# Peptides against a protein of PDB entry 6FRK: the designs that were tried, part 252

Target 1, 411 residues: chain A of PDB entry 6FRK
Amino acid sequence: NEEVLNAMLKEVCTALLEADVNIKLVKQLRENVKSAIDLEEMASGLNKRKMIQHAVFKELVKLVDPGVKAWTPTKGKQNVIMFVGLQGSGKTTTCSKLAYYYQRKGWKTCLICADTFRAGAFDQLKQNATKARIPFYGSYTEMDPVIIASEGVEKFKNENFEIIIVDTSGRHKQEDSLFEEMLQVANAIQPDNIVYVMDASIGQACEAQAKAFKDKVDVASVIVTKLDGHAKGGGALSAVAATKSPIIFIGTGEHIDDFEPFKTQPFISKLLGMGDIEGLIDKVNELKLDDNEALIEKLKHGQFTLRDMYEQFQNIMKMGPFSQILGMIPGFGTDFMSKGNEQESMARLKKLMTIMDSMNDQELDSTDGAKVFSKQPGRIQRVARGSGVSTRDVQELLTQYTKFAQMVKKM

## One batch from the design tools (peptide; made by RFdiffusion4, then SolubleMPNN)

Design b2_p25_5_s4 (from b2_p25_5, 15 letters changed)
Fold by OpenDDE base, seed 2:
Order: sequence, then structure tokens, then C-alpha cells
Structure b2_p25_5_s4 (fold): chain B 411 residues (1-411), chain A 25 residues (1-25)
Amino acid sequence: as target 1 above (411 residues)
Amino acid sequence: DEELLKKLKELRELYLQIQKILDEL
């Protein structure tokens, strides 16, 4: 039993080290897991592997829990959120992602560029903010970040903004002058939250960098960036341990929507290569896939209608990016679908659904929808006019439906 | 749940098929 435990712990420790988990945390986890495992219960014929995995999982959950409740913005209050982090951490992009996240939730959100060190920082923020329709402030002439931050915060407070995000200068190295500048900005604007942005790809350097920021600035939240398919999540554990601050969000790619609230259980499951079964179950339950039993039965009988296709497109649209769903399935990495194709695919699905919204029940519920349209070509012209598309677009949809229905009949 | 995992694999296969059709568009 002890040999099996030691072998499995060695594999887990190796995987965690390969995932850039700090060696001190991995050692502590190994000791805690050994102390938490009842070897007598392991002798009683319980699935030793599941028991060890559960003990490892529990200890990893503790490593991402700083024991401090995450700060949350208050509705109707002016919430000032200051961002800090190294250059290249994705800080500026993350400011825009967080602003967009709150804007989509109906918060009056704005961005301030207090990065005077980097040439073109304000242009980059302005470009991102303009694309997302987020109000922004910055200067091309003012070189003091304290003045820019103070003026911007005052302006947006007077305009009754609820979320005021301040992006600060990032440098390539720990420079005392950068930390003094960040402290001066923090003292001037009195932020309700200070967010440290960390790049997950920096590996074992995560602890030392996160600690250097926490020792100089009152970091209260962490955002981990570059958690796309190749990103080693272990740096997140190091950031929490060093900052004693919760991870509030993760950046999962380059798009403004590649941003999600941090969930401990899914993250640890993914870090262990177990997938996110719970989040998959939740997402599946949110889809009301029990209504898909009727679909699965229809599919088993080789019956597939335009309505059945429409309902499947609605389910895909509700699920969001399919790469996220695949990344929740055990043994499927996030790399299984290129994210660039997903937005185009969603736009294509939405176009097809808009065409189907102009169809009648007889057309939608026909087991041979393409044949209904082929027998009465006037239906194609009606649907085309109703949806504002060409007759060719409707014919292309019917061709795709026919291909899909033939594929379903082969299942 | 093995049944849920089966349903999810079937759903995944359906989505991969839909994606393949969308990539042919």
C-alpha cells in the first residue's frame, strides 16, 4: 500500500512540477496528502487510485484558497480597480476584458490608461476600448501617471461610473522606481481593489514576481492570463501562495470574450488532467439536455428535421465556445479546436438560424425539409425575403440540412 | 455517471459533425 501511494504521489508530483507548480508547494502537498490518507482504509479494498486522487484534489483546492473572500464590486457605488503587473503579463488586455465583462453585465464601466512609460500604451488601450464601446481616459502629453490616474478617476466618478479600471505601467524587471510609481498611484486614487495580473507561462518565476508585487503594493486579487491550451496552470497556485489573494478571473485567450470568473474545482480538475466534469454537468444541465432524449430517439430512428437542426444550433449557441466544452471533457485539451474558427462558426450558425426563423412549422417539422422546398420553389423565395437573404443562401442551408440529415441517418 | 459521459460523447460527436458541416460552408 505504501509503495502504491509513493508511486502515485511521485506521478502526481511530477505532473504538478511539469505544470509549473512551485517545488515548495508540491513538497508540502505531498506531505499533507500522506498525512490525510488513511492507509487502513486503503487496505479495505477501496479504490486506492480514487482515494489518492481525492486527497490530492482536496490539498490542491486548499492551495488555491487564500482563506480570504474575493472582493466584489458594489452596485451603485463607484468602484476603483487598479491593475498592476509586469510588461507582457497581458495586463492592458486584461483591463479591457474585465471592463467588457462588467459592461455586458450592465455595469457602467470605464478604462483609464495611467501607463506613461510605454510608447503607444494609450493608443493600444484606446483601440481596445473603442472596439468594445468602453469609455476611456488617458493623455498623450501628461507624463505623470498619478496626475492621469487622479484626473481620470475624478472625471469618471463625476460621470457616475460604477467600474473604474486603472491600467498602470508595467516594466520588464523588478524596478524600485516602478513600485514607487504604483504606490503613488494607489495612494492618489485610493482603489477599492488592486489586481495583480500574472502570465501563467512564466512558470517557476510566478512566485518570486507575485511576492515582489505583494511586498510593495497591497494586492487584493489575482488574474492569471495566457491559460490557453498550452498554459501550465501551476503558476496560479504560486501567485495565490505569494499574494495571499484569491484568483478572481482567468484569461483563456486573445479575444475580449476569452475571460471567465475563476472557479477552483474546475481549475484543479483541469490541472490534474481530470477535465471539468462538474462544470460540464452544470453546463449540460443548463442546456436542459433531458429535452434531447426526444432528439436522441429521433436521431436513433434516422429522423432529423429543420427544427431539430435549429434546436441543436440553439444548444451550441447556449453552450458558448465549443473549445471550452471540449476542454471540460477528460482527455481533451483546449487545443482541440482553433478558437479563431469558433466565432466565425457562431456567426454562420446565427445566419442559418435567422433563415430558419422565416420558415413555417410545415417546413421546420418535415422529415424531408429539402423535399418540401424542392416541390414548391415559392417557399425558398418567401424564406429568402423574410430573412433578408438571397435564394442562394436558403438553397445552401437546405443543402447543409440534407448533408446533416444524411449523416444522422448513418449514425 | 457513465450514462452522462456517454450522452456527452454522443453530443460531442454531433457537435464535431456540425462543426465539420460549418467548415464546409
Scores: peptide ipSAE 0.016, ipTM 0.410, DockQ to the pose 0.127
Fold by OpenDDE base, seed 4:
Structure b2_p25_5_s4 (fold): chain B 411 residues (1-411), chain A 25 residues (1-25)
Amino acid sequence: as target 1 above (411 residues)
Amino acid sequence: DEELLKKLKELRELYLQIQKILDEL
C-alpha cells in the first residue's frame, strides 16, 4: 500500500511540476498529502486514486488561500488601484479589463497611464480605453511617472471617480530603478490597493519574480494573466505563497471581456485537468437554457435551419473563446486548441454570421436552406453583394450548412 | 444535475462538430 501511494504521489508530483508548480510547494504538498491519507482507509477497498486526488485538491486549495481577505472597493468613495508588474505580464491590458469590469457594474471608472519608459504605452492605453469608452489620463510630454500619476489621480478625484486605476512602468527584468520608481509613485498617490500582475506562462520564475515585488512594494492583490495559453497556472500558487496576497482576478484571453473574478475551486479543478463544471454551468445558464432546449429538441428531430446555425454561432460568440469552453470540460486541456486556431475560428464564425445577416427569413427558416439557394442562384449573388463577400464564400457556407444538417440528421 | 450534465455533453459534441467544420473551412 505505501509503495502504491508513493508511486501515485510521484505521478501527481510530476504532473504538478509540468503544470509549473514550484518544486518547494510540490515537496510540501507531497508531505501534507502523505500525512492526510489514512493508510487503513486505503486498505478498505476505497478508490485509492479518488482519495489521493481529493487529498491533493484539498492541499492545493490551501496553497491558493493566503489567509488574508481580499481588498474590495468602497462604493461612493475614491478608490485608487495601482498596478505593478514586469513588461509583457499583460499589466496594461489587465488595467483596461479591470476598468471595464467595474464600469459594467456601474462604477465611475478611469485609467491613468504612468508608464513613461515604454514608447507607445500611452497610445496603447488610449486605444484600449477609447474602445471600451473608459475615461483616461496620460501625457506625451511629461517623463516623470510620479507627476503623471499624481496629476491624473488628483484630476479624477476632483471629478468624483470611484475607481482610479494607475498603470505603471514595467521592465523586462527585476531592476532596482523599477522598484524605486514604483515606491515613488506609491508614496505620491497613496493607493488603496496595489495589484501585482503576473504572467502564468513564466513557469518556475513566478516565485522569484513575485517575491522580488513583495520585498519592495506592499502588494495586496494578485492578478494572473495568460491562463488561456499553454500555461497550466501552477505559477499562481507561487505568486500567492511569495506575496501572501489573494488572487482577485484572472485573465483568460486577449479580449476585454476575457477577465473574471478568481474562484479557488474552479481554478484548482482546471489545474488538475478536472475541468470547471461549475463555471461551465454558470456560462450555460447565462445562455438562456430554454432556447437551447428548443434547439436540442429540433436537433433530435433532425431539423436544422440556417437560422438555427446562426443562433448557435451567436451562442458560441457569447460563450467567448472556444478554448475556454473546452478547458472547462473534463478531459479537454487548454492545449486542445492553439490560440492561433481560435482567433481564426472566431473570425471565420463572424464572417459566416455576416453572410447570414444578408439572408432573408425565407432563406434562414427553410428546412432545406441549400435547396432554396440551388433553385434560385440569384439569391447567392444577392447575399454575396449584401455581405461584401464572393459568391464562392456563400456557396462554401451553404456547403458547410449542408454537411452540418446531414450530421444533425444522423444524431 | 444529471440532466444538465447530459445537456452539457450534447452541447460539447455539437461544439466539437462545429469546430471540425470550421477547421475544414
Scores: peptide ipSAE 0.018, ipTM 0.420, DockQ to the pose 0.106; fails the geometry check
Fold by OpenDDE base, seed 5:
Structure b2_p25_5_s4 (fold): chain B 411 residues (1-411), chain A 25 residues (1-25)
Amino acid sequence: as target 1 above (411 residues)
Amino acid sequence: DEELLKKLKELRELYLQIQKILDEL
């Protein structure tokens, strides 16, 4: 019995290490699972595998729970949220995602760029904020992040903003100068919450990075980024253990909507390869697939327009990478789709949608869009100029649409 | 659960068709 338990725990420990769970946490989990399993109860003919899986699941849930209640913003108050983290962690993108999340929930949200170190940081934030219609503040001339943060917070407080998000400078390395700058900004603006943004793809380095931030700045919340089909979620456990702070959100892709509240149970189920049925249900319900019944009816009638193709590309982009959806289905491992092809496929879809955004309703709603363009070649040139692409790229899109429409007519 | 599974199968079929077209590009 103990040999069978040790063999099964070795397989689970290997899978957790392959998921970038910190080796110390995996060792601790192994001992905790051994202490939680009564070997005598396992002798009574219960499914030993299910008992071990349940014990492992329960101990992983405890590792993700810091025992501290997550900070939540108060309605009708001015809530200042300061972001901290290394450069390349996705911090600036995550500020925009969080602001957009609260805006969609009916909060009066704004963004402040206090990153004076990175050239074009303010332009990037401004671009993201403008696309999301989020008010923003920053400077092209002020070099002191304390002044920018203080002025921006004061401005948006006076304008009765409820969520004030401050993006700070992310350095490439843990430098004492970075921590002093973060402390000066924190002391000046007196944030209600400090959010550490961590990239899950750094794996075993997550513990050391998260600890270095917590030892210098009062991190109260964690956001884990790059939890796409490629990122091993095990770094999230290391962040919670090091910061003693809850994960509040996860970033699941590059789109502004690729951002969700952290749920412990679904996350651990996914980490164990059990799938995330609840997250799959939520994601399917968010897609409003009732509009797909109208599409399926059109498809059954052999009708497929460029607009129908555009709406499908929008649905795909809202779903995020298909590997993430497959990874939510029990028994579909992340290995079913090659890693490199999804980001490239999403970039291709976004390019195709940008071309279609330059089309008119007559072109989009035609049951033979390719024939509309073939009859009037000037339309191809107009669309190419409007979308900033070659006439060849527009012809490629029309060739693809024609292949799709022919497949639909054969259904 | 059956209706969700049906919607998921239809969605998977749509994704596989789109991916086949993206792979032919």
Scores: peptide ipSAE 0.015, ipTM 0.385, DockQ to the pose 0.124
Fold by OpenDDE base, seed 3:
Structure b2_p25_5_s4 (fold): chain B 411 residues (1-411), chain A 25 residues (1-25)
Amino acid sequence: as target 1 above (411 residues)
Amino acid sequence: DEELLKKLKELRELYLQIQKILDEL
């Protein structure tokens, strides 16, 4: 029994190390699992594999629980949230995602760009904020992040904002000058919460980075980014262990909606490759897939219109990157989707939808949309002019629609 | 659960096809 336990624990430990879980945490987990498994209960004919998996799951749940209650904003108060993290961690994008999340929940939310170190940081924040209709503050002329943060916080406090998010400078390395700047900003604005943003893709470096931030600033919350299937998520355990701070949200992609409250059970299930059936059911229910029964029935009959394609593009846009949905299905590995092009694919989808927005009901509802356009070429010119695209872009859309409709007819 | 799994598989196949189209664009 002990040999079988040791063999199975070795396999689990290897998988956790491959998932970027810190070697110290994996060793500790192995000892804790060994101490939690009663060898006598394993002798009673219970499924040894299921017992070990449950013990591993229980110990991983403890590793993501710092024993500290997560900070939550107070409704009707001014809540100042300061973001800290390295450059490339997704910090600026995460500020916009968090702002949008709270705005959608009916909070009066704003963004402050106190990143004076990175050229174009304010323009990037302004672009993101403007797209999301989030009020923002920053300067093109002020170089002191303390001044910008203080002025922005004061402005938005006076305007009775409930959620005031401050984005700070990120550097490529742990530099003392960055930590001093972060401390000066924190001391000036007196944030109610300091959020450390961590890139999950940095793997084994997560512990050392998270510790370096916690040792310098009072990190109270963690947000883990780039959990889109490329990052194995094991670094998140290291960040919680190092910061002793809860994970409050996860960034699951590049879209502003690719942001969700952290749930321990789904996260550990995903980390173990068990999928997230609960999160999949939640996403499926959010899609109102009841409207898709009519589509599935049409697809079975080989009928597919430009409207049906538009509705599917809307469904993809609502679900976020399909890699995330696949990663929620048990037995589908994260590698099933091409790694690189989710933003570009979403931008392409939006472009295609914008072209279809210039089509009429006769064009959208035709079972042979391409033939409607081929019979009357003036329709292509109208749609191109209406959507601000070339006639070639409309022809490319119709070509792709035709390929898809032919594929549907072969299913 | 079996009907949901069937609908999810059908949906998945649809999304995989749409993704192939997006990758070809």
Scores: peptide ipSAE 0.015, ipTM 0.420, DockQ to the pose 0.130

Design b2_p25_6_s1 (from b2_p25_6, 13 letters changed)
Fold by OpenDDE base, seed 1:
Structure b2_p25_6_s1 (fold): chain B 411 residues (1-411), chain A 25 residues (1-25)
Amino acid sequence: as target 1 above (411 residues)
Amino acid sequence: EELKKLLELLKKLTELYLEIQKILE
C-alpha cells in the first residue's frame, strides 16, 4: 500500500511540477498528503486514486488560502486601488479590466495613469478607458508619477468616484528605483488596496518575483494574468505563498471581458485537469443554449442542416475563446487549442458563416444540403460569387458540413 | 484538420450540453 501511494504521489507531483507549481510547495504538499492519508482507509477497497486525488485537492486548496480575507471595496465610499507589477505582466490591461468589471456592477469607476516611464502608457490607457467608457486621468507633461497620482486621486475623490484605480510604472527588472517610486506613490495616495499583477507564464520565477514585490511594498491582493495560455496556473500558488495575499481576480485572455473573480475550487479543479463543471454549467446557462431546444431535438433525431451549423457557429462565437470552454471540460486541458489556432479558427468560422450568408433558405434548411448543391452545381457558383470566395471554398464548406452531418447521424 | 477538430469539438460540446441538460433536469 505504501509503494502504491508513493507511486501515485510521484505521478501527481510530476504533474504539479509540469503545471509550474514550485518544487518546495510540491514537496510540502507530498508530505501533507502522506500525513493526511490513512493507510487503513486505503486498505478498505476504496478507489485509492480518488482518495489520493481528494487529499491532493484539499492540500492545494490550503495552499491557495493565505488565511487572510480579501479586501473588498465599500459601496458609497472612495476606494483607492493601486496596481503594481513588472512591465509585461498585463498590469495596464488588468487595470482596465478591473475598472470595467466594477463599472458593469454599477460602481462609479475611474482610471489614473501614473506610468511616466513607458512611452505611450497614457495613450494606451486612454484608448482602453475610452473604449470601455471609463473616466481617466493622466498627463502628457508631468513626469512625476506622485504628482499625477495625487492630482488624479484628488480630482476623482472630489467628483465622488467609488473606485479609483491607479496604474503605476512597470519596469523590466527588479530595480530599487521602481520600488522607491511605488512606495512614494503609495504614501502620497494612501491606497485602500495594493494589487500585485503577476504573469502566470513566468512559471517557477513567480515565487521570486512575488517575494521581491512583497518585501518592498505592502501587497494586499494578487491578480494572476495570462491563464489562457500554456500557463497551468501553478505560479499562482507561489504568488500566494510569497505575498501571503489572496488572489482576487484572474485574467483569462486579451479581451476586456476576459476577467473573472478568483474561485478556489474551480481553479484547483482545472490545475488537476478535473475541469470546471460548475463554470461550464454557468457558461452554458449564460449562453441561453436552452433557446436551441429545437436544435437539440433535431440533433437527437440525427437531423442537421446548414442553418443548424450556422447557429452552432454563432453559439461558438458568443462563447468567446473556445480554449477556455475546453479547459472547463474534464480531460480537456487548456493546451488543446493554442491561442494562435483559436483566432485562426474563429476567422475560419467567420468565413464559413459569410459563405452561408449567401445561401438561400432552401439550401440552409435542407436536411441534405450537400445533395442540393450536388444536384445543381450552379448553386455553388452563385454562393461563391455572393460571398466573394472561390467555388472550392464553397465545396470545402459542403464537405465539412457532410462530415459533421454524418457524425450527428451516428450519435 | 483544424475545422475537423472544431467539428469534433462541437460534437463533444453538444454531448456535454445534453449531459448538462440531463443534470439540470
Scores: peptide ipSAE 0.015, ipTM 0.433, DockQ to the pose 0.022; fails the geometry check
Fold by OpenDDE base, seed 4:
Structure b2_p25_6_s1 (fold): chain B 411 residues (1-411), chain A 25 residues (1-25)
Amino acid sequence: as target 1 above (411 residues)
Amino acid sequence: EELKKLLELLKKLTELYLEIQKILE
């Protein structure tokens, strides 16, 4: 029994190391799991694998909990949030995502660019902020980040903003000068929260980097970025351990909406390759699947209309990034769909839906929609004109529909 | 049972989506 336990723990430890979990944390976890497992209960015929998985899950949950309550903004107050992190961590993008998150929640939110070191930092922030309709401040002429941050914070305080996000410079090569600048900015603006942004793809270097920041700046919150890439997120555990600060949000892509509040259970489940069943259930409940039972029943009977295809496209569009949903299913890796292909696919789906919006009920509800259009080619021209597309685009849609209908008949 | 039904539904939707993606490629 002990040999079997040690073998299974070795496999789990290997998988955690491959997930970029720090070797010290993996060793500690192994010892804690061994101490938590009753060998006598393992002998009683319980599924040894499930017991070990549960013990590992429980210990990983503890590693993500710093024992400190996350800071939350106070409604009706001026909350200053300072962002710190290395260049390339996704810090600037994350500032915009957080601002957009609070704006969508009905907070009066603004952004300040205090990155004077990176050429085009202000232009990038301005572009992101303008696209999201978030008020912003920065300078093209002021080189002192302390002055920019102070002036921006004062301006937005006077305008009664509730969430004031300050993006700072990220440097890779001059750690001491960066930390001095960050301290000067922090002292000048007196932030209510300091957020460390970490790239999950850095793997084993996450501990050292997170510690370097915490040793110099009073980091109170962590945001982990690039969890949608090849990074399995094990570096997030290292960040929590080093900063002793909670993860408050995660970045799940390049879009401004690819940002979510951190949830411990789903994150650990995903890290272990168990999927996010809870998030999946929530996402499916949001889809109002009562309408999908009727569709599944139609699909089982080999009936598939253009309307049924439209409804499926609507469902896919409502689901959001399908890569995230696939990543919630046990056994589907996050790499199954490249995010670049997903945006293009979503744009194509929207185009197809726009074409179908110009179809009539007879065309949409026909069991052989392609035949309806083939019998009366004038319908293709009408739909093309109505949707502002070429007749070729409509024919391509009908070809795709025919392929789908054939596939549904084979299911 | 509801969870199994949900997972089966999601599997079917995933299969459908993958086929959509292949058609869109």
Scores: peptide ipSAE 0.021, ipTM 0.512, DockQ to the pose 0.214; fails the geometry check
Fold by OpenDDE base, seed 2:
Structure b2_p25_6_s1 (fold): chain B 411 residues (1-411), chain A 25 residues (1-25)
Amino acid sequence: as target 1 above (411 residues)
Amino acid sequence: EELKKLLELLKKLTELYLEIQKILE
């Protein structure tokens, strides 16, 4: 039993190290798991693998919990949030994502660019803010980040903004001058929260970098970026351990919507390659997929109409990024669908649905919709005129429907 | 059992959506 335990713990420890979990944390976890497992319960025929996985899961949950409650903004107050982190961490992009997140929730949100070191920093922030319709402040001429931050915070306080986000300079090599500048900015604006932005892809360097920031600036929150790539997120545990601060959000891609509140259970489940079963259940329940039992029954009988296709397109559009849903299924890697084609696919789906909105019930509910249109070509011209598309676009839709209906018959 | 049914449903929907995506490409 001890040999089996040691073999399984070795496999888990290897997987955690391959996920960029710090070697000290992996060692501590191994010791804690060994102390938490009752070897006598393992002897009684319980699924040893499940017990070890559960013990590992519990210890990882403890490692990501700093024992400190995350700061939350107060509604109707002026909340100043200062961002700190290295250049290339995704800090500037994350400022825009956080601003957009609060704006969508009905908070009066703004952005301040206090990065005077990087050429084009203000133009980049301005471009992102303008696309998201977020008010912004910065300067092309002022070189002191303290002046820019102070003036911007004062301006937006006077305009009764609720969320005031300040982006600062990220530097790689002049650590002392960067930390002094960050401290001067923090002292001038008196932020309610200081957010450290960390790139998950830097692996074992996460601890040392997070500690360097915490030792100089009062970091109270962590945001982890680049969790869409090959980074398994193990560096996030190192950041929590070093900063003693909670992870509040994660960046899951390049789009402004690729940003979500941090959830401990889903994150640890994904880190272990178990998927996000809870998030999947929640997402499926939100979709009311129980209404799809009728569809599954039709599919089992090889029946597929244009209406059934329309309903499936509606479901896909409601699901959001389908790549995220696939990444929640155990054994499906995040790389199974390229994110780049999702927006174009959604635009194509919406175009096809607009064409189908001009179809009648006889056309939509026919078990052979393509045959209805082939027998009466005047229907194609009616639908084309009704939807403002070419007769070719309607024929392409019918061709796609026919291909889909043939695949359903093979299922 | 409900979780297995849900996973099977999601697997079938995933297969369906992957086939839809191939048609839309």
Scores: peptide ipSAE 0.021, ipTM 0.515, DockQ to the pose 0.217
Fold by OpenDDE base, seed 5:
Structure b2_p25_6_s1 (fold): chain B 411 residues (1-411), chain A 25 residues (1-25)
Amino acid sequence: as target 1 above (411 residues)
Amino acid sequence: EELKKLLELLKKLTELYLEIQKILE
């Protein structure tokens, strides 16, 4: 029984190390699991594998729980949230995601760019904020982040904003000058919450980085980014252990909507390769995919129109990165779709939809849309003009549609 | 049963999405 336990724990420990879980945490987990498993209960014919999995799951849940209640903003008050983190952690993008999250929840939210170190930081923030219709503050001329942060916070306090998010300078290295600047900004604006943003893809470096920030600034919350890629998120355990602060949100992609409240149980389930069935159910219910039964019936009958293709593109765009949804299904590997191709694919889908927005109902609802356009070439020119694209782009769409419709007929 | 239907739907949507991606590549 002890040999079987040790063999199974070795497999679990290997999988956790491959998931970027810190070696010290894996060792501690192994000892805790051994202490939690009653070897006598394992001898009684219970499924030893299930018992070990449950014990591992329970110990991982403890590792992501710092025992500290997450800070939450107070409605009707002015809540100042300061972001800290390294350059490339996704900090600036995460500021916009958090602002958008609160705005969608009915909070009066704004953004301040106090990153004076990176050229174009304010332009990037402004672009993201404008797309999300979030009020923003920053300067093209002021170089002191303390002045920008103080003026921006004062402005938005006077305008009765409820959520005031301050993005700070990120550097490539943990330098004393970065920490001094963060302390000066924190002292000037007196934030209600300091959020550390961590990239999950940095693997074993997560502990050292998270500790260096916690030792210099009063980090109260953690946000983990880039959980859509090959990173299984084991670095999140290291961040919690080092900061003693809860993970409040996760970034699951590059879109502004690829941001969700952290849930311990689903995260650990995904980390262990068990999938996230609850998150999958929640996500599918949010997408109202019940309307897709009508589509599946049409597909079964080999009927596929340009309108049906348009509706599918809308559904795919609403789903966001499909790799995330697949990663919630047990037995689908995280590597099923390459990250880089998803944004380009979404941009291509949006372009195709814009072309179809210039089509009429007769063209969209035809069982052979390509034949309708081939019989009357003037339709291609009309659609091209209406959508601001070339006639070649419309022909390419029709070629893609024809390939797809032929595939549906073979299903 | 609802979960099985949901998983089957997601599988079909996945297959559809993958085929769309292959056409868009």
Scores: peptide ipSAE 0.021, ipTM 0.499, DockQ to the pose 0.158

